# Ledger of designs, part 77: peptides against a protein of PDB entry 3JWR

Target 1, 323 residues: chain A of PDB entry 3JWR
Amino acid sequence: TRELQSLAAAVVPSAQTLKITDFSFSDFELSDLETALCTIRMFTDLNLVQNFQMKHEVLCRWILSVKKNYRKNVAYHNWRHAFNTAQCMFAALKAGKIQNKLTDLEILALLIAALSHDLDHRGVNNSYIQRSEHPLAQLYCHSIMEHHHFDQCLMILNSPGNQILSGLSIEEYKTTLKIIKQAILATDLALYIKRRGEFFELIRKNQFNLEDPHQKELFLAMLMTACDLSAITKPWPIQQRIAELVATEFFDQGDRERKELNIEPTDLMNREKKNKIPSMQVGFIDAICLQLYEALTHVSEDCFPLLDGCRKNRQKWQALAEQ
Target 2, 298 residues: chain A of PDB entry 3JWR as posed
Amino acid sequence: TRELQSLAAAVVPSAQTLKITDFSFSDFELSDLETALCTIRMFTDLNLVQNFQMKHEVLCRWILSVKKNYRKNVAYHNWRHAFNTAQCMFAALKAGKIQNKLTDLEILALLIAALSHDLDHRGVNNSYIQRSEHPLAQLYCHSIMEHHHFDQCLMILNSPGNQILSGLSIEEYKTTLKIIKQAILATDLALYIKRRGEFFELIRKNQFNLEDPHQKELFLAMLMTACDLSAITKPWPIQQRIAELVATEFWEQGDQVGFIDFVCTQLYEALTHVSEDCFPLLDGCRKNRQKWQALAEQ

## One batch from the design tools (peptide)

Design b1_p23_1_s4 (made by RFdiffusion4, then SolubleMPNN; from b1_p23_1, 7 letters changed)
Fold by OpenDDE base, seed 3:
Structure b1_p23_1_s4 (fold): chain B 323 residues (1-323), chain A 23 residues (1-23)
Amino acid sequence: as target 1 above (323 residues)
Amino acid sequence: MEKKLQEEIAYAEKHFPDLFLFT
């Protein structure tokens, strides 16, 4: 395609020029081509291209294929969300110095997972999929969409001309896919809630050890969630704009719940309760986000900007909730 | 920490019930 030709021929700017090492990064001003260039830079600067012998054209095609398999009519869970998740992962690895704590295969898996974790997202959550009796709900008992996202990820990775993992040994490939699957599944917030207590207790007791395979897996899951939710950490103008996109998508779901399922949506999905967004954001930060970024910062102090951003946004949302 | 975590979970279950349908 013309897009592939343009991307493959383009000079890829430095990570510094692209500001993709910044936790405060925003994609709002970037074209789709520029987001793809940023993604190439992430793979390159994490040494993934070199270490796993990725062909440039194949990587370009894969990136464009991933982007293509996000829906444009979904307000939030689109390519830009996946891209921002991956950018946060990149920033956490580089600026947050987590790269030094992980293997190359883990880094490879996390970056692929971050970009792929919401593939073919339909703008509705697992509850909607289940309640609508969607065919996907018959395939999987839990984490329905996350399983689907992984299936889409695997499909793309195995598609002709998109095989960015072709340079891996069989064992490396198996390991990478395992980690990708675990990482994508970890983005189910239900699983996060279930597992986070173990992580927080390990941190609290100073027993956290990345040399333990189970704890490593747990950490990767927590890191994925931290990147997936990283919009909550962004500078206030960015956070506010992203929150509007999230609200739009949630309200669209709520509207569909009313129309298609004849149910009253929860407050989170209820357009009529738009005025509760600030208080709900405070609650979300307190219940889901703060402790995660605190724990992550404990693992690597250089991740503090995520925690600081989350705290600042909590204050901003609280101020709005009090009006 | 455990008490806080349980309170946070309870809050999440109350305000984000859809997150817990598959736990």
Scores: peptide ipSAE 0.063, ipTM 0.738, DockQ to the pose 0.477
Fold by OpenDDE base, seed 1:
Structure b1_p23_1_s4 (fold): chain B 323 residues (1-323), chain A 23 residues (1-23)
Amino acid sequence: as target 1 above (323 residues)
Amino acid sequence: MEKKLQEEIAYAEKHFPDLFLFT
């Protein structure tokens, strides 16, 4: 395609020029081509292209295939969300110095998972999928959409000309797919809530050890969630704009719940309760986000900008909730 | 810390019930 030719021939700017190492990064001013260039830079600077012998054209095609399999008519869970999740992962690995704590296969898997974790997202949550009796709800008992996202990820990875993992041994390939699956499934907030207590307790007791395979898996899951939710850590103007996108998508779901399911949406999905957004954001930060970024900062102090951003945004949302 | 975590979970269950459909 013309898009592939343009991407494959383009000079890829440095990570410094692209500012993709910054936790404060924003994609709002970037074209789709520039987001693809940023993605190439992430793979290159993490040594993934070299270590796993990726062909440049295959990587370019894979990136474009991933981008193509996000829906354009979804307000938040689109390519830009996946791209920002991957950028936060890159920043956490580089600026947050987590790269030195992980294997190359784990890094490869996390980056692929971050880009792929919401593939073919429909702008509705697992609750809607279940209540609408969608065929996917019959296939999976839990984490319905996350299983679907992984299935889409696997389909793309196995598609002709998109096989970025072709340089891996059979054992490396199996390991990578296992980690990708675990990482994508970890983005289900229900699973996060179930598992986070174990992680926080290990941190509290100073017993956290990345040499333990179970604790490693747990950490990768927490890191994925931290990147997926990273919009809450962004500078306030960026946070506000992303919150508007999230609210738009949630209200669209609520409108569909009324129309298609004849149910009253929850406050989070209810357009008529827009004035509750600030207080709901405070509650979300307190219940879901703060302890995660505190624990992550305990593992690597260089991740503090995520925690600091989350705290600052809590203050801003609290101030709005008091008006 | 355990008590705080349980309070946060209870808060999340109350305010974000859709997050717990499969818990």
Scores: peptide ipSAE 0.042, ipTM 0.724, DockQ to the pose 0.469
Fold by OpenDDE base, seed 2:
Structure b1_p23_1_s4 (fold): chain B 323 residues (1-323), chain A 23 residues (1-23)
Amino acid sequence: as target 1 above (323 residues)
Amino acid sequence: MEKKLQEEIAYAEKHFPDLFLFT
């Protein structure tokens, strides 16, 4: 395609030029082509292209395929969200120095997972999928959409001309897919809530050990969640704009819940209760986000900008809630 | 599990009930 030719022939700017190492990064000013260039740079600077012998054209095609399999009519859970999740992962690995704590296969899996974790998202949550008796709800009992996202990820990875993992051994391939699946499934916040207590207790007791396979898996899950929620850590103007996108998508779901399911939406999904957004954001930060970024900062102090950003945005939302 | 964490989980269950439907 013309798009592939343009991407494959383009000079890829440095990570410094693209600012993709910054926790404060914003994609708002970037074209789709530029987001693809950023993604190439992430793979290159993490040594994934070299270590796993990726062909440049295949990587370009894969990136474009991933991007194409996000819906444009979804306000928040689209390519830009996936791209920002991956950028936060890249920043956490580089600037946050988490790269030194992980294997190349884990890094490869996390980056693929971050880009793929919301593939074909429909702009509705698992509760809606279940209540609407969607066909996907017949396939999976738990984490319905996350299983679907992984299935989409696997489909793309196995598609002709998109096989970025062709340079891996059979064992490396199996390991990578396992980690990708676990990482994508970990983005279900229900699983985060279920598992986070163990992680926080390990940190609190100073018993956290990345050499333990179970604790490694737990850490990767927490890291995925930290990147998935990273909008809450961004500079206030960026956070505010993203919060508007999230609210738009949630209100669209709430409108569908009224129309299609004949139910009153929860406050979070209720357009008529938009005045509660600031207080709900404070509650979300307190209940979900703060302890995660605190714990992540304990694992790597260089991740402090994420925690600091989260705290600053809590203050901003609190001030709005008091008006 | 710390009391604070338990309280935060309870808060999340109250304010984000949809997050717990599949746990």
Scores: peptide ipSAE 0.052, ipTM 0.727, DockQ to the pose 0.470; fails the geometry check
Fold by OpenDDE base, seed 4:
Structure b1_p23_1_s4 (fold): chain B 323 residues (1-323), chain A 23 residues (1-23)
Amino acid sequence: as target 1 above (323 residues)
Amino acid sequence: MEKKLQEEIAYAEKHFPDLFLFT
């Protein structure tokens, strides 16, 4: 395609030029082409292209395929969200120095997972999918969308000309897919809530050890969630803009819940309760986000900007909630 | 830590009930 030709022929700017190592990164000013260039740079600077012998054209095609399989009519859970999740992962790996704690296969898997974790998202949550009796709800009982996202990820990875993992051995491939699946599934906040207590206790007791395979898996799950939720850590102007996108999508779901399911939406998805957004954001930060970024910062102090950003945004939302 | 975590879980259950439907 013309798009592929343009991407494959383009000079890929440095990570410094693209600012993709910054936790404060924003994609708002970037074109779709530039987001793809950033993604190439992430793979390159993590040594994934070299270590796994990725062909440049194949990587370009894969990136474009992933991007294409996000819906443009979804306000938040689109390519830009996936891209920002991956950028946060990249920043956590590089600036946060988590790269030194992980294997190349884990890094490969996490980056693929971050980019793929919301593939074909429909702008509605698992509860809506279940309650609407959508065909996807017949395939999976739990983490419905996350299973679908992984299925889409696998489909793309196996598609002709998109096989960025073709340089891996069979064992490496299996390991990578396992980690990708676990990482995508970990983005279900229900699973996060279920598992986070174990992670926090390990940190609290100074018993956390990445050499333990179970704890490694747990950490990768927490890291994925931290990147997925990283909008809450962004500088306030960016946070506000992203919160508007989230609210738009949630309100669209709430409107559909009223119309299609004849139910009253939760406050989070109720357009009529938009004035509660600030207080809900404070609650979300307190209940879901703060301890995660505290724990992550404990694992790697260089991840502090995520925690600091989260704290700052809490203060901003609290101030708005008091008005 | 345990008390704080339980309080946060309770808050999440109250304010984000949909997050617990599949647990």
Scores: peptide ipSAE 0.067, ipTM 0.737, DockQ to the pose 0.401

Design b1_p23_2 (made by RFdiffusion4)
Fold by OpenDDE base, seed 1:
Order: C-alpha cells, then structure tokens, then sequence
Structure b1_p23_2 (fold): chain B 323 residues (1-323), chain A 23 residues (1-23)
C-alpha cells in the first residue's frame, strides 16, 4: 500500500527526537505516520529488531495491520490508546529501568501486547457485551473482550507478511505467545482487582522476587495495567483531554444501554451525570491507581514520574470536585 | 461512590470469572 511504502522508506527519528522515553509524552500532535515511526523506534531501541531478526518491511506491515484493526469510530479504545499504552511501556522499560529486570522475550511480548491489547475494541465493556448477548459472549466465559483482543493479535501475527516472530525458535514463539496472552488478559481490570492484593502484599513484606516465575507473571500483569491506565499519570492538560475521550465513550455506551438494552446506565456511563466526573476520577485514583504506581515505584524508583503524575492529577480532580 | 461502584462491579466480574473457570 502507499502507506506501507511511505512508512518503510521513512527515516525513523531517534527516541530523543520523538520524546518516546518521556513519561509526559503526548501523541495529540502526531500524525498516524509519526505514531508508526515511534513504534518502529520502540522495537529498535529495545533491541527487538536485532535480537529477533525482524525484517523492516514486515515490522512496518505488522504495525500498520495492528493500527488498521483498531476502530476509528471509537472515542478512546482506538489506535491512539494502544499506542500510548505501548509508549508508557517503552518509557517504563527505558526511563523506568524495568528493561534490566526482564528477558528479551518478556520485553517483546509486553510491547506486542501493549500495542494489541484492545484490537477491534467496540467502545463497550465486557458487561455490555454479555448483556447484549453478543456472539463473543458465547465464545468466552470471562474477559470476553481481552480474549477477542488476543485472538485478533494472533490473527495479525500469523497473517502473510506480518510475521514479526518468524525469527524465533518454536520454544521462544510459544513462550512469547503465552506472555502476550497473559499480558492482554491482565488488562481486564477485574483480573487486576483479583490479583493486586498478592502483589501489594509481596511488596509490603519485602518478599517480592522477580526470579520467582509466579511473581514474574504477576509483575508483568501489574506492569500492563500500569501502562494501560497511564493516562491518569499524564500532565494535567493531557489527562483532562483523555478523560473527555473516556467519558465520551462511556456516555456512548450508556446511550446504547438505554436504547438497545432498555436499562439505566451506571453513573460512570450516564451522560446526565457529567458533573460527577471529577469525584469519580478522585475515587478511581484512590481505589485503583495510587497503590499500583506506589508498588511499581517500589520495584523501580525511576518509575516515580508515574506516581507523581497520578498524585498531581488527584489534586486537580479534587479541586474540580470541590467547585 | 462511583469508584466503589466500579470496584464492586469489578469484584462481581472477578467472582463471575472464577465461577466460570470452575466449570
């Protein structure tokens, strides 16, 4: 395609030029081509292109295929969300020094997972999919969308000319797919709520050990959630604009719940409750985000900008909730 | 609070996930 030719022929700027190592990164001013260039840079600077012998054209095609399988009519859960999740993963790996704690296969899997974790997202949650009796709810019992996202990821990875994993051994390939699946499934906040207690207890007791395979898997799940939720850590103007996109998508779901399911939406999904957004954001930060970024910062102190950003945004949302 | 409602929903979704994994 013309897009593939343009991407494959483009000079990829440095990570410093692209600012993709910054926790404060924003994609708002970036073209789709520039987001793809950033993604190539992430793979390159994580040594994934070299270590796994990725062909440049195959990587370019894969990135464009991933981007194409996000919906443009979804306000938040689109390519830009996946790209920002992957950028936060890259920043956590590089600036947060998490790279030094992980294997190359884990890093490969996490980056693929971050880019792929919301593939074909419909702008509705698992509860909507289940209550609408959608065909996907018959395929998967739990984490319906996350299983679908993984299936879309797997489909793309196996598509002709998109096989970025073709340089892996059979065992490396199996390991990578396992980690990708676990990482995508970990973006279900229900699974986060279930598992976070164990992680926080290990941290609190100073018993956290990345050499333990179970604790490693738990950490990768927590890191995925930390990157997925990373909008809450962004500088206030960025956070506020992303919160408007999230609210738009949630209100679109609530409007569909009223129209299609004949139900009253929750306050989170209710357009008439827009005035509760600041208090909801404070509660979300306190209940879900703060402990995660505290624990992540305990694993690597260089992740502190995520925690600091979250704390600053809590203060901003609290000040709006008091008005 | 809406955050408590979200947690309660996520906890209910997690319980449902456990019930469905045991089948």
Amino acid sequence: as target 1 above (323 residues)
Amino acid sequence: SPAEELIEQLEADAELNEELEEQ
Scores: peptide ipSAE 0.180, ipTM 0.791, DockQ to the pose 0.693
Fold by OpenDDE base, seed 3:
Structure b1_p23_2 (fold): chain B 323 residues (1-323), chain A 23 residues (1-23)
Amino acid sequence: as target 1 above (323 residues)
Amino acid sequence: SPAEELIEQLEADAELNEELEEQ
C-alpha cells in the first residue's frame, strides 16, 4: 500500500526526538505516521529488530495491520490507547530501567501485547458483552474481550507479510505467545483485582524475586496493568483530555445499555452523572491505581514519575470534586 | 461509590472467572 511504502521509506527519528522515553509523553500532536515511526523506534531501541532478525518491511506492515484492526469509531479503546500503553511500556523499560530485569523474549512479548491488548475493541466492557448475549460471550467464559484481543493479535502475527516472529525458534515462539496471552489477559481489571494482593504482599514482605517464574509472571501482569492505566499518571492537561475520551466511551456504553438492554447504567456509564467524574476519578485512583504505582516504584525507583503523576492527578481531581 | 461498585463488579467477574476455569 502507499501507506506501507511511505512508512518503510521514512527516516525513523531517535527516541530522544520522539520523546518516547518520557513518562509525560503525549500522542495528541502526532500523526498516525508518527505513531508508527515511534513504534518502529521502540522495537529498534529495545534491540528486538536485531535480536529477532525482524525485516523492516514486515515490522512496518505488522504495525499498520495492528493499527488497522483498532476501530476508529471508539472514543478511547483505539489505536491511540494501544500506542500510549506501548509507549508507557517503553518508558518503563528504558527510563524506569525495567529492561535490565527482563529477558528479550519477555520484552518482545510485552511490547507486542501492549500494542495488541485492545485489538477490535468495541467500546464496551466485558459486562456489556455478557449481558448483550454477544457471540463472543459464548466463545469465552471469562475475560471475553481480552481473549478476543489475543485471538486478533494471533491472527495478525500469522498473517502473510506480518510475521514479525518468523526469526524465532519454535520454543521461543511458543514462549513469546504464552507471555503475550498472559499479558493481554492481565489487562482485564478483574484479573488485576484478583492477583494484585499477592504482588503487594510480596513487595510489603520484601520477598519479591524476579528470579521466581511465578513472581516474574505476576510482575509482567502488574506491569501491563500499570501501562494500560498510565493515562492516570499523565500531566494534568493530558489526563483531563484522556478522561474526557474515557467518559465519552463509557457514556456511549451507558446510552447503549439503556437503548439495547433496557437497563439503567451505573454512575460510571451514566451521562447524567457527568458531575460525579471528579469523585469517581479519586475513587478509581485510590482503589486501583495508587498501590500499583507504589509497588512498581518499589520494584524500580526510576518508575517514580508514574506514581508522582498519579498522586498529582488525584489532588487535581479531588479539588474538582470539592467544587 | 462508583469505584467500589466497579471493584465489586470486578471481584464478581473474577470469582466467575475462577468457577469457569475449574470446569
Scores: peptide ipSAE 0.176, ipTM 0.788, DockQ to the pose 0.662
Fold by OpenDDE base, seed 5:
Structure b1_p23_2 (fold): chain B 323 residues (1-323), chain A 23 residues (1-23)
Amino acid sequence: as target 1 above (323 residues)
Amino acid sequence: SPAEELIEQLEADAELNEELEEQ
């Protein structure tokens, strides 16, 4: 395609020029082409292109295929969300020094998972999919959307000319797919709530060990959630703008819940309760985000900018809730 | 709070997920 030719022929700027190592990064000023160039730089600077013998044209095609399988009519859960999740993963690996704690296969899997974790997202949560008796709710009993996202990821990875994993052995390929599946499924906040207690207790007791396979899997899950939620850590103008996109999508769901399901939406999904957004954001930070970024900062002190950003945004939301 | 309601919903979704994995 013309888009593929343009991407494949483009000079890829440095990570420094693109600012993709910054936890404060924003994609708002970037074109779709620039987001794809940033993504190529992430794969290159993580040494994934060299270590796994990726063909440049195949990587370019894969990135464009992933981007194409996000919906443009979804306010938040779109390509820009997935790109920002992957950028946070890249920043956590590089600037947060987590790269030194992981294998090349784990890094490969996490970057693919971050880019793919919301593929074909419909702008509605699992509860809506279940209550609407959607065909996906007949295929999957739990984490319905995350299973669908993984299936879309697998479909793209196996598509002709998109096989970025063709340089892997059969065993490396199976291992990578397992980690991708676990990482995508870990973005279900229900699974995060279930599993986080074990992670926090290991950290609290100073018993956390990444050489233990179960604790490694748990850490990869927590790191995925930390990157997925990373909007809450951004500089206030960026955070506020992203919160507007999230609220737009949630209100669109609430409007559909009223119209299609004849139910009263929760306060989070209720357009009439938009004045509660600041207090809801404070509660979300306290209940879900703070302990995660505290624990992540304990694993790597260089991740502190995520925790500091979250604390600063809590103060900003609290000041708005008091008005 | 709306955040507690979200957690309660996520916990209920997680419990339902466990019941469905056992089938």
Scores: peptide ipSAE 0.169, ipTM 0.785, DockQ to the pose 0.563
Fold by OpenDDE base, seed 4:
Structure b1_p23_2 (fold): chain B 323 residues (1-323), chain A 23 residues (1-23)
Amino acid sequence: as target 1 above (323 residues)
Amino acid sequence: SPAEELIEQLEADAELNEELEEQ
């Protein structure tokens, strides 16, 4: 395609020029082409292109295929969300020094998972999919959307000319797919709530060890959630704008819940309760985000900008909730 | 709070997931 030719022929700017190592990064000024260039830079600077012998054209095609399989009519869970999740992963790996704690295969899997974790997202949660008797709810019992996202990821990875994993051995390929699946499934907040207690307790007791395979898997799950939720850590002007996108999508679901399911939406999804957004954001930060970024910062102190950003945004939301 | 409601919903979804894994 013309888009592929343009991307494959483009000079890829440095990570410094693109600011993709910054936890404060924003994609708002970037074109779709520039987001694809940033993504190439992430693969290159993580040594994934070299170590796994990726062909440049194949990587370009894969990135464009992933981007194409996000919906443009979804306010938040779109290519820009996936791109920002991957950028946070890249920043956590590079600036947060987590790269030194992981294998190249784990890094490969996490970057693919971050870009792929919301593929074909419909702008509705698993509860809506279940209650609407959607065909996907017949395929999967739990984490319906996350299973669908993984299936879409696998479909793209196996598509002709998109096979970025073709340089891997059979065992490396299987291991990579396992980690990708686990990482995508870990973005279900229900699974996060279930598993986070074990992670926090290991950190609290100073018993956390990345050489333990189970604790490694647990850490990769927590790192995925930390990147997925990373909007809450962004500088206040960025955070406000992203919170508006999230609220738009949730209100669109709530409007559908009223119309299609004849139910009153929760306050989070109720367009009439917009005035509760600041207090809801404070509660979300306290209940879900703070402990995660605290624990991540204990694993790697260089991740402190995520925690600091989250704390600063909590203060800003609290000040709005008091008005 | 709406955040407590979200946690309660996520906990209920997690319990439902466990019940569905046991079947």
Scores: peptide ipSAE 0.163, ipTM 0.784, DockQ to the pose 0.611

